# Peptides against a protein of PDB entry 6NYY, part 9

Target 1, 212 residues: chain A of PDB entry 6NYY
Amino acid sequence: KHFEQAIERVIGGLEKKTQVLQPEEKKTVAYHEAGHAVAGWYLEHADPLLKVSIIPRGKGLGYAQYLPKEQYLYTKEQLLDRMCMTLGGRVSEEIFFGRITTGAQDDLRKVTQSAYAQIVQFGMNEKVGQISFDLPRQGDMVLEKPYSEATARLIDDEVRILINDAYKRTVALLTEKKADVEKVALLLLEKEVLDKNDMVELLGPRPFAEKS
Target 2, 212 residues: chain A of PDB entry 6NYY as posed
Amino acid sequence: KHFEQAIERVIGGLEKKTQVLQPEEKKTVAYHQAGHAVAGWYLEHADPLLKVSIIPRGKGLGYAQYLPKEQYLYTKEQLLDRMCMTLGGRVSEEIFFGRITTGAQDDLRKVTQSAYAQIVQFGMNEKVGQISFDLPRQGDMVLEKPYSEATARLIDDEVRILINDAYKRTVALLTEKKADVEKVALLLLEKEVLDKNDMVELLGPRPFAEKS

## One batch from the design tools (peptide; made by RFdiffusion4, then SolubleMPNN)

Design b1_p9_1_s2 (from b1_p9_1, 5 letters changed)
Fold by OpenDDE base, seed 2:
Structure b1_p9_1_s2 (fold): chain B 212 residues (1-212), chain A 9 residues (1-9)
Amino acid sequence: as target 1 above (212 residues)
Amino acid sequence: AVSRIAPPP
């Protein structure tokens, strides 16, 4: 208990017992987090889910926690599945509510950063090619880009394509698994916190063996 | 890795 609470405090921040979400917002959070959880469950290269919570902590209204693999090298397929998992919340909102919220801002930031990194740092896009440029960090003088404006436009287009492909893949997955997202969301609304065992009880064993 | 739903800053 104390150790788990300490980890939760480090990851999520202090439990804000004082932030009472309205029932409709709490429902949105539950379905958002269920989208993340289910996407992570059924994507082969996603990190395994450890915990999902709709208890507000720090600046977050809810969170899904994953056990990252101790790896330093990532494939395109791994990065795509991570993007899909990260989009799972936004996609769940679209599927279940027919509307989207500002709640996915941090997720979209991560997806955007990943997409740009894949294209301009890792050379993972065939149209842009095997290039690697440092992205301007926050606070760096925007030095002249080491590529033409035409290349800049191509990068922006390919980033959009990559994100849209990840989004469509996530829509397809969570549409197929819509009943599972609903089950997770409803159980979250009841228990507020789910662990890996709750997910196994609800959905069955994760279909992908944890590579030891 | 942690996914979070958060209010806008």
Scores: peptide ipSAE 0.295, ipTM 0.871, DockQ to the pose 0.769
Fold by OpenDDE base, seed 5:
Structure b1_p9_1_s2 (fold): chain B 212 residues (1-212), chain A 9 residues (1-9)
Amino acid sequence: as target 1 above (212 residues)
Amino acid sequence: AVSRIAPPP
């Protein structure tokens, strides 16, 4: 209890009971969070969902909380599934509303950072190759790139390809699971908070064995 | 931001 509340405060911040969203915005948040939740449920290398909420906290309008695995090494496949889960909110908005919002800004930032790190820090792209460069930190004046302008263009192209592949994978998944996203979104609008047991009742057991 | 999820590594 105290530990969970401490984690919730760190992830979500303090509950802002005073933020009244318009019904249409609340609906957008519900479907956005349902997209994250369902993507995480059906992606093998995504962390198990613990809680999903559409109660505004701190700077967030909603959140999905996962139980992170204590791991130090990540595969390319694991990073892809994490990218897909992160794109789940944006993809859900597109599928259900035919429009997108600014709500995915932080998600897209995370996906962009992950994609660049995979290509230029982790050497996970075959075209760019086995390279590792420090990404400019926010505020560092990068005076000179350690690679040519041609390599810069290649990196940018491969980042876009990787993100687009993750996006397409997420679209395919959430289109297949569209009815499940709807169920989660509707129940979120009713209960505002769902746990793992609610998800099991709605979707059945997660198809991937919990790594004990 | 609408949601807060764990950052990718």
Scores: peptide ipSAE 0.165, ipTM 0.771, DockQ to the pose 0.154
Fold by OpenDDE base, seed 3:
Structure b1_p9_1_s2 (fold): chain B 212 residues (1-212), chain A 9 residues (1-9)
Amino acid sequence: as target 1 above (212 residues)
Amino acid sequence: AVSRIAPPP
């Protein structure tokens, strides 16, 4: 208990007891976080879920916490599943509400950065090929791109394809697991915080063995 | 890793 509370304070910051979300916004947060949680549960290469919360903390209205693997080398398949997990919130909003919110902004930033890195830093795209360029950092003068405008267009197109593929994969998964997303969301609205054990009780054991 | 839903700045 004390150790978990200490970790929560470090990760989430102070509970903002004063941020009373309207019931509809709280519902949106619950389904968003449930989307992340369920996507992470059923994707082989996603990090295991530790905790999910809809209690506003710091700058977040809710969060899903995962145990990262100590990993230095990532496969294309692993990066895809991580993208899908990151899209889980947005996809859940679309599936359950038929509308999307601004809540996924940070998720979409992460997905965008990952997609560009896969194509232009890791050489993971067949059409673009075995290339590796530094991505311009925010605020650095965009030095002349070491490639043509045609290559720039190709990169942009392949980034969109990769993100769309991840999105479609996530839609397929969360549509299949729609009832599980709803169960998690409803339980979040009741308990506000779920851990791995709550998820096991609700959904059964995670289908993938945690590499201890 | 932590996923967070946040209000826009």
Scores: peptide ipSAE 0.286, ipTM 0.869, DockQ to the pose 0.757
Fold by OpenDDE base, seed 4:
Structure b1_p9_1_s2 (fold): chain B 212 residues (1-212), chain A 9 residues (1-9)
Amino acid sequence: as target 1 above (212 residues)
Amino acid sequence: AVSRIAPPP
C-alpha cells in the first residue's frame, strides 16, 4: 500500500482533491480509462495493467498505470500494441459517446511520436525503407531535412496510415470487448480506483502470461 | 508507463 502510493505520487502526481469534475466529465474519464485498461488487458504486447484510476492527479483527470517490461528492444508488433493501448481512451470515447474530447491529447502526442520514430528512426516501414534520421527536437535549429519533400510527404502519409491502422485495430478490439469496457467503466465510477485483481474479477485472468 | 487523460493546457 505505501509503496504503491509512493509510486502513484511519482507517476500520477499529487491528488487534486479540489478538482471537482462534472458527472458527465467523470463519466467520460471513466470510459476513457476503461478503454486503456481493456486494450492493455487484451493486447498481447501491451504492458500489464497495474492500476486504473479516475481520481484526478497532477495534470491528469484519470490514469491507467502499467507495469513496464524490462526490455530495451521493441518489435514492430510490440510498438503497434502499445500504440493501440495508448489509443484505447480515444477509441472508448468514440464507441460509447459518439464524440471525442481533448482528453486524448497526450495519448495522441505519444502515438504520433511513436509512429514517426518507427518510420524515420527505426526503419520499420517498408515504403520508407531502412532509414534512420534524427527527429527534430524542440528548440533545434530547423536543419534541412536530410530527405526530399517527396520523402517527407511519404513519411507523413505512412505515419497517418500506421496511426489509422492502430486506431482501427483498437476500434475492432474495444468493439469486440465493448461489454468489458462498460464493466470496467461502471466499476470505476463506483470505486474510482481499480487494480489488477479487480480486473481479474471482472474480466477473468489476462489471456497473456506475464513475463516474470 | 502511464496513460493519462488530461485537461487542455
Scores: peptide ipSAE 0.312, ipTM 0.878, DockQ to the pose 0.801; fails the geometry check

Design b1_p9_1_s3 (from b1_p9_1 with K4R M5I)
Fold by OpenDDE base, seed 4:
Structure b1_p9_1_s3 (fold): chain B 212 residues (1-212), chain A 9 residues (1-9)
Amino acid sequence: as target 1 above (212 residues)
Amino acid sequence: MSLRIAPPP
């Protein structure tokens, strides 16, 4: 309990008890976080879900917290599943509401950064090839790109393809698991916070062995 | 890792 709360404060920030969401926004948050939770539950290479909450903390209106793996090397498949999990909130909003909100901005930033890194830092795209260069950091002088404008366009195209593929994969998954997303969202609206045990009660055991 | 829904900046 104390250790989890400490991690929760580090990751989520301080609970914002003063932030009152309208019922419709709270519903959106619940389904968004349920999307993250369920995507992570059914993706093989996703990190185990620790907690999901619709209580505002720090800059978040809700969060899904995963147990960090002591992992230094990531496969392409692991990065894809991580992207899908990260898209789970946006996808849930689309599936359940037929509309999207600004709530996924941080998720999309993470997905975008991951996609670019996979293509231009990790050499994980066959069309772009085995290249690695540093992404411009905020405040770095934009040095001339070490590649042609044609390569720049190719990178941009392949980033979009990768993100869209992750998005489609997430749509397929959460559509298949739509009833599970609904169960999690409804229970979140009731309890505001769910743990791994609540998820096991709702969804059954996670189909993937936790890497001990 | 944590995923979140965030208000606009």
Scores: peptide ipSAE 0.389, ipTM 0.906, DockQ to the pose 0.798
Fold by OpenDDE base, seed 5:
Structure b1_p9_1_s3 (fold): chain B 212 residues (1-212), chain A 9 residues (1-9)
Amino acid sequence: as target 1 above (212 residues)
Amino acid sequence: MSLRIAPPP
């Protein structure tokens, strides 16, 4: 109890009980978080969902909490599924509302950072090759790039391809699972918080065995 | 306010 509350405070911050969302915004939050939850449920290399909430906390309007695996090494496939899960909110908004909101800003930042890291730090792109450059940190003087402008353009193109591929994969998944996203969103609007057991009752067991 | 996924980094 105390440890979970401490983690919730670190991840979500303090509950802002006073923040009343407009009904349409609350609906957008529910479908966005349902998109994250369902994407993570049906992606093999995504971490198991622990909790999904549409109660505003700290800087978030809602959140999906996953059980972090203590791992130091990530595969390309794991990073892709993590990108897809991170795009799940944006994709859900597009599928259900035919419009997108600013709510995915932090998600898109994470996806962008992951894509660049995969290509220029982890050497995971065949066209760019087995290279590793330090990305300029926010506030570091932009040191001269250790590569040509042609390589810079190639990196930018391959980053866009990777993100677009992850986006398309997420669209395909959440389109297939559209009814499940709606079930989760509707139940979130009712209960505001769902746990793993609620998800199992609603969607059935996760198709992938939890590697304990 | 951002809608957050709490993925591991």
Scores: peptide ipSAE 0.271, ipTM 0.815, DockQ to the pose 0.145; fails the geometry check
Fold by OpenDDE base, seed 2:
Structure b1_p9_1_s3 (fold): chain B 212 residues (1-212), chain A 9 residues (1-9)
Amino acid sequence: as target 1 above (212 residues)
Amino acid sequence: MSLRIAPPP
């Protein structure tokens, strides 16, 4: 309990007990976080879920916390499943509400950054090829891109393709698991916080063995 | 890793 609370404070910040969401916004948060949680549960290369919460903390209205593996090398498949998990909130909103909110801004930033990194840093795109360029850091002078305008257009196109493919994969997954997303969302609205054990009780054991 | 829903800045 105390250790978990300490980790939660570091990751999520202080609980904003004063931030009362309207019931409809709280529902949106619950389904958004349920989307993250369920996507991560059923994606082989996703990190295991530790906790999902709809209690506002720091800058977040809710969060899904995953146990990071001490991993320094990522496969293309792992990065794709991470993208899908990251899109899980946005996709859940689309599936359940037929509309999207601004809530996915940080998720989309992460997905965008990952997609560009895969294509221009890790050489993971066949059309762009085995190239690696440093992405301009926030605040760096936009140095001349080390590639042509044609290559820039190709990169932008392949980034969109990669993100759209991840999005479609996530839509397919969460549509298949729609009832599970609903169960998690409803239980979140009741308990506000779920741990791994709650998820096992609700969904059954995660179908992928945790690599110890 | 943490994923979150956040208000716009």
Scores: peptide ipSAE 0.372, ipTM 0.901, DockQ to the pose 0.784
Fold by OpenDDE base, seed 3:
Structure b1_p9_1_s3 (fold): chain B 212 residues (1-212), chain A 9 residues (1-9)
Amino acid sequence: as target 1 above (212 residues)
Amino acid sequence: MSLRIAPPP
């Protein structure tokens, strides 16, 4: 309890007791976070879920928290599953409400950054090839790109393809698991916070062994 | 890792 609360304070910040969400927005948050939680539950290379919450904290209206593995080398498959888990909130909103919100902005930023890094830093795209360029950091002078405009267009196209593939994979997964997303969302609306044990009670044991 | 729903900045 005290240790978990300390971690929550570090990751989420202080509870914003003053932020009263309308019931419809609170429902959107619950389904968004349920999408993240369920996607991570059923993706082989996703990190184990620790906690999911719809209590507003710091900059977030809700969150899903995962236990990171001490890993230094990532495969394409691992990076893809991480992208899918990150898209889980947006996909859940689309599946359940037929509309999307601004709530996925940080998720989409992370997905975009990951996709570009895979293609231009890690050489993980066959069309672009075995290249590695530094991405301009915020505040760096945009140095001339060390590649042609044709290569720039190719990179942009392949980034879009990669993100769209991750999105489609997430749509397929959460559509298959739609009833599980609903169960998690409804229980979140009741309890506001769920842990790994609540998820096991709802969904059964995670189908992938936690590599301890 | 933490995934979030966030209000616009």
Scores: peptide ipSAE 0.374, ipTM 0.903, DockQ to the pose 0.775

Design b1_p9_1_s4 (from b1_p9_1, 4 letters changed)
Fold by OpenDDE base, seed 3:
Structure b1_p9_1_s4 (fold): chain B 212 residues (1-212), chain A 9 residues (1-9)
Amino acid sequence: as target 1 above (212 residues)
Amino acid sequence: ASSRIAPPP
C-alpha cells in the first residue's frame, strides 16, 4: 500500500480531484487506457502491466503503468511490440468510436521517435542500411544532415512504413481482442483503477511468462 | 514505463 502510493505519486502526481471529466470524455479515456492495457497484455515483448487508471492526475487524464524489464539490448521485434502497445490507445479510440482525439499526442511522439531511432540510429532498416546518425535534439541547431536528400526521403518513407506496420499490427490485435478491451474499459468506468490481479480475473493469466 | 492520455497544452 505505502509503496504503491509512493509510485503513484511519482508517476501520476497529485490526483486532480477538481477535474470532473464529462461522461463522454471519461468514456474516451477509459477505452484509450484499455487499449494500452490489452495491447500490453497480449504482446509478447511488451512490458507487464502493473496498473491502469482513469483518475486524472497532474500528468494526464489516465495512465497505464508497466514494469520495465532491466535490459540494455533491444531487438527489432521488442521495439515493434513496444510501439504497438504505445499505439493501443489511439487504435482503441478508432475501433470503438470511429474517431480519434488529441489524447494520443504523447504516444505518437514516442512512436515517431522510436521509428526514427530504429532506422537512423540502430541500422534496423534494410533499405536504409547499416547507418547510425544522431537525431537532432529539440533546440539543437540542425546541423547539415550527413546524407543526401534522396536518403532523407528514403528515411521518411521507411519511418512511415514502420509506423504503419505497427499501427496495422495493433489494429489486428485489438480487433481480435475487442471484447477484452470493452471489458477492461467498462470495469475502469466502474472502479477507475485496475491492477494486474483485476486484469487476470477479467482476461485470464497473461499468455507470456513474466521474467521474475 | 507509462502510457498517458493528456490534454493538449
Scores: peptide ipSAE 0.262, ipTM 0.858, DockQ to the pose 0.774
Fold by OpenDDE base, seed 2:
Structure b1_p9_1_s4 (fold): chain B 212 residues (1-212), chain A 9 residues (1-9)
Amino acid sequence: as target 1 above (212 residues)
Amino acid sequence: ASSRIAPPP
């Protein structure tokens, strides 16, 4: 309890017990977080879900917490599945509501940063090639890009392709698992917080063994 | 890693 609360405080911030979401917004949050949870459950290279919550904490309306592996080296496949998991909320909103909200802003930021890093830092794109450039950090003077405007356009195009591919993969997955997303969302609306055991009871064992 | 639904800033 105390340790979990401490982790939750670090990840989510203080519980804003005073923020009462309207029922429709709470429903949106539940389906969004269910999208993350189910994507993480059925993606082989996603981090295993620890906890999912629709209780507002700090600046978040809900969150999904994963147990990160102590890993220093990531494959393209791992980064893709992580992108898909991160897109799970946005995709769930699209599938269930036919509309998207501003709720995915932080997720899209993470996905955008990951996509650019894969292409321009990790050399993971065949068209751009085996290049590695530092991305301008917040506050760095926009130094002259070490590549041409044509390369800049190519990078932007390949980033868009990578994100769109991750999005389509996530749409396919959550469409296949639509009933599972709904089960998780409905249970979230009842319990507000789900753990790994709740997910196992609801969906069965995660199909991917935790690599010990 | 955590995903967060954040209100717009």
Scores: peptide ipSAE 0.277, ipTM 0.862, DockQ to the pose 0.780
Fold by OpenDDE base, seed 1:
Structure b1_p9_1_s4 (fold): chain B 212 residues (1-212), chain A 9 residues (1-9)
Amino acid sequence: as target 1 above (212 residues)
Amino acid sequence: ASSRIAPPP
């Protein structure tokens, strides 16, 4: 209990019980978080879902919490599934509402950072090749890029391709699982918080063995 | 790891 609450405070911040979302915004949050949850459920290399909540906290209007594996080495496939899971909220909004919100800003930042890291730090793109450059940190003097403008354009193009591929993969998945996203979203609107057991009751057991 | 819907800007 105390440990879980401490983790929740670190991840989500303090509950903003005074922050009453409008019903339509709360619905948007529910479907957004349901998108994350369902994407994470059906992606092999996504982290296991622990909790999903639409209770506003200091860091967000809702969240999906995953149990990170103590993993230090990531494959390209693992990073792709993590990107897809991270896009799940945005994709759910598109599928269910035909509109997108600012709610995905942090997710898109994470996806963007991951895509750039894969291409320019991890050498995971065949066109860019086996290169590794340090990305400028926020606030560091923009050192001259250690590559040409042509390489910069190539990087930008390949980042866009990678993100679009992840997005399309997520659209395909959540379209296939649309009814499951709806079930999770509706139950979120009723309970505000779901755990792994609620997800098992709704969706059945996760189709991937939990790597212990 | 967590995903979240960001607060409005």
Scores: peptide ipSAE 0.285, ipTM 0.870, DockQ to the pose 0.840
Fold by OpenDDE base, seed 5:
Structure b1_p9_1_s4 (fold): chain B 212 residues (1-212), chain A 9 residues (1-9)
Amino acid sequence: as target 1 above (212 residues)
Amino acid sequence: ASSRIAPPP
């Protein structure tokens, strides 16, 4: 209880009971969060969903909370599934509304940062190769890149390919699971908060064994 | 205001 509330405060901030979203915006948030929740449910290397909420907290309009794994080493496949889960909100908006919103800005920032890190810090791209460079931190003077402009272009191209591949994978998944996204979104609009048990009732047991 | 998902590593 106290630990969960502390995590909720860190992730979501304080509940802003005074933020009344317009019905259409609340619907967008519900489908966005449902996209994250369902993507996380059906991606093997995604963290197990604990809670999903469309109650505005701090700067967020909604959130999905996952059980953190005490993991220090990540595979390329794990990072891809995390990217797909992070894209789940944007993809859900596209599938259900035929339009996209600014709601995915932080998600896209995270995906972009992850993609660059995979290519230029973790050496996970075959074309760029086994390289590791420090990414410019926010506020660091942009020192000269330790690679050529041709390599910079290659990095940018491979980042775009990686993000597009993650996006396409997420589109395929949430299109296949479209009815499940709808169920979660509709129940979110009713209950505002869902837990793991609600998800099991809607979708059945998560198809991946919980890492004991 | 965006959804807050667990940060990528």
Scores: peptide ipSAE 0.148, ipTM 0.765, DockQ to the pose 0.153

Design b1_p9_2_s1 (from b1_p9_2, 6 letters changed)
Fold by OpenDDE base, seed 3:
Order: sequence, then structure tokens, then C-alpha cells
Structure b1_p9_2_s1 (fold): chain B 212 residues (1-212), chain A 9 residues (1-9)
Amino acid sequence: as target 1 above (212 residues)
Amino acid sequence: MPSISTPRP
């Protein structure tokens, strides 16, 4: 309890008791977070879920918390599943509401950064090839790109393909698991916070062994 | 621990 509350304060900040979400917005957040939670549950290389909450904290309206593995080397497959988990909120909104919100802005930023890093830093794209360039940091002078405009266009195209593939994979998964997303979202609206045990009760044990 | 958060508008 005290340790969990301390972690929640570090991750989410203080509960802002003052911002009452409208019921429709609270419902949107519940389905968004349920999308992340269920995607992470059924993706082999996703980190195991610890907690999901729709209680507004700090900069977030809701959050899903995971236990990261101590890992220094990531495969393409691991990075793809992490992208899919990150897209789970947006995909859930699309599946359940037929509309998208600004709630996925940070998720899309993370996915975009991951896709570019895979292609231009890790050399993980066959068309672009075995290259590694530093991505401009916020505030760095955009130095001349060490590649042609044709290569720039190729990079942009392959980034879009990678993100779209992750998106389609997430749509397929959450469509298959639509009833599970609904169960999690409805229970979130009731309890506001779910842990791993609540998820096991709802969905059964996670199909992947937690590498302890 | 990594957390995926729905940002405030």
C-alpha cells in the first residue's frame, strides 16, 4: 500500500481531486486505458501489467503501469509489440466509439520516435539498410542530413509503413479481444483502479510466463 | 516503471 502509493505519486503525481471529468470523457479514458491493458496482456513481448487507473493524476487522465524487464538489447519483434501496446488506447477508441481523440498524442509521439529510431539508428529496415544516424534532439541545430533527399523520402515512407503495420496488428488483436476490452473498461468505470489480480479474474492468467 | 498515460488536454 504505502510503496504502491509512492510509486503512483512518482508516476502520476498527486491526485487532482478538482478535475471532475464529464461522464463521457471518463468513459473515453476507461476504454483508452483498457485498450492499453488488454494489448499488453496478449502481446508476448509487452511488459506485464501491474496497474491500470482512470483516476486523474498530474498530467494524466488515466494510466497503465507495467513492470519493465531489465533488458538492454531489444529485437524488432519486441519493439513492434511495445508499439502495439502503445497504440492500444487509440485503437480501443476507434473500435468502441468510431472516433479518435487527442488522448493518444503522447502515445503517437512515442510510436513515431520508436519507428524512426528502428529505421535510422538501429538499421532494422531492409530498404533503408544498415545505417545509423543520430536523430536531431529538440534544440539541436538541424545539421544537414548525412543522406540524400531520396533517402529522406524512403525513411519517411518506411516509418509510415512500420507504424501502419503496428496499428493494423493492434486493430486485429483488440478486435479479437473486444469483449475483454469491454470487461476491463466497465470494471474500471466501477472500481477506477485495477491491478494484475483483477485482470487475472477478468481475463484468466496472462498467456505468457512472466520471466522473473 | 514505464507508464502509459492518457494526457490531459
Scores: peptide ipSAE 0.179, ipTM 0.820, DockQ to the pose 0.177
Fold by OpenDDE base, seed 5:
Structure b1_p9_2_s1 (fold): chain B 212 residues (1-212), chain A 9 residues (1-9)
Amino acid sequence: as target 1 above (212 residues)
Amino acid sequence: MPSISTPRP
């Protein structure tokens, strides 16, 4: 209890009990978080869901908490599933509302950073090849790129392809699981907080064995 | 550390 509350405070900040989201915004957050939760449930290499909440905390309107695996090495497939899980909120908004919101800004930033890292740091793209360049950190002087403008264009194109592939994969998954996303979203609107047991009751056991 | 997906406006 105290340790979980301490983690929740570090991650979410103090519950601002006073931020009443408008009903439509609360609904958007519920479906957004349900998209993350369901994507994480049905993606093999996604981290197991521990908790999902639509109670505003700190700067977040909602959050999904996952149990990360202690691993130092990630495969391309693992990184793709993590990208898909991260896109789950945006995709859920598109599927259910036919519109997208600013709520996915941080998700898109994370996906963009992951895609660039895969292509230019981890050498995971066949067209760009086995290269590794340090990405300029925020605030570093943009040192001259150690590659041509043609290579820069190739990188940008392959980043877009990778993100679009992850997006399409997420659309396919959450379209197939649309009823599950709705179940989670509706229960979130009722309970505001769901745990792993609530998800098991709604969706059944996660299809992938938790590697303990 | 727990991974958190947070919708931010």
Scores: peptide ipSAE 0.186, ipTM 0.828, DockQ to the pose 0.162
Fold by OpenDDE base, seed 4:
Structure b1_p9_2_s1 (fold): chain B 212 residues (1-212), chain A 9 residues (1-9)
Amino acid sequence: as target 1 above (212 residues)
Amino acid sequence: MPSISTPRP
């Protein structure tokens, strides 16, 4: 309990008890976080879910917390599943509401950063090839790109393809698991916080062995 | 720990 709360504070910041979300916003957050939770549950290379909450903390309206793997080397498949998990909120909003919100901004930023890193840092794209260069950091002088404008366009196109593929994969998954997303969202609206045990009760055991 | 959070606008 105390250790989990300490981790929650580090990750989510201080619980802001003072911001009451409108019921429709709270519903949106519940389905958004349920999307993350369910995607993480059914993606092999996603991190195991520890907790999901729709209680606003810091700058977050809701959050899903995962047990980080002590992993330094990531495969392309692992990075894809992490992208899909990160897209789970946006995809859930689309599936259930037919509309998207600003709630996915940070998720999309993370996905975008991951996609660019895979293509231009990790050499994980066959069309772009075995290249590695540093992404411009915020505030770095944009040095001349070490590649042609044609390569720049190719990178941008392949980033979009990768993100769209991750998005489609997430849509397929959460559409298949739509009833599970709904169960999680509804229970979130009731309990505001779910743990791994709640998820096991709702969905059954996670189909992937937790790396002990 | 990786957290996925819905940011406030």
Scores: peptide ipSAE 0.222, ipTM 0.839, DockQ to the pose 0.186
Fold by OpenDDE base, seed 2:
Structure b1_p9_2_s1 (fold): chain B 212 residues (1-212), chain A 9 residues (1-9)
Amino acid sequence: as target 1 above (212 residues)
Amino acid sequence: MPSISTPRP
């Protein structure tokens, strides 16, 4: 309990009990977070879910917390499943509401950053090839790109392809698991916070063994 | 720990 609260404060900031979301916004957050949670549950290379919450904390309206593996090397497959998990909120909103919200802004930023890193830092794209360039940091003078305009266009195209493929994969997954997303969302609306045990009770054991 | 958070508007 105290340890979890300390982690929650670090991740989410101080719980703002006074910020009551409107019921419709709270519902949107519940389905958004349920999308993240369920995507992470059924993706092999996603980190295991520890906690999902729709209690507003700090700058977040809700969050899904995962237990990362202590690893420094990531495979292309791991990065894809992380992208899918990160898109889970946006995809859930699309599936359940037929509309998208600003709730996915940080998710899309993370996905975009990951896609660019895969292509231009990690050499994970066959068309762009085995290249590695530093991405401009926020606030760095846009130094001349170490590649041609044609390469820049190719990078931008392949980033879009990668993100769209991750999006389609997430749509397929959460469409298949639509009933599970609904169950998680409804239980979130009731309990506001779910842990791993709640998820096991609701969905059954995670189909992928946690590597100890 | 990586967290995915829904940002406040």
Scores: peptide ipSAE 0.235, ipTM 0.858, DockQ to the pose 0.176

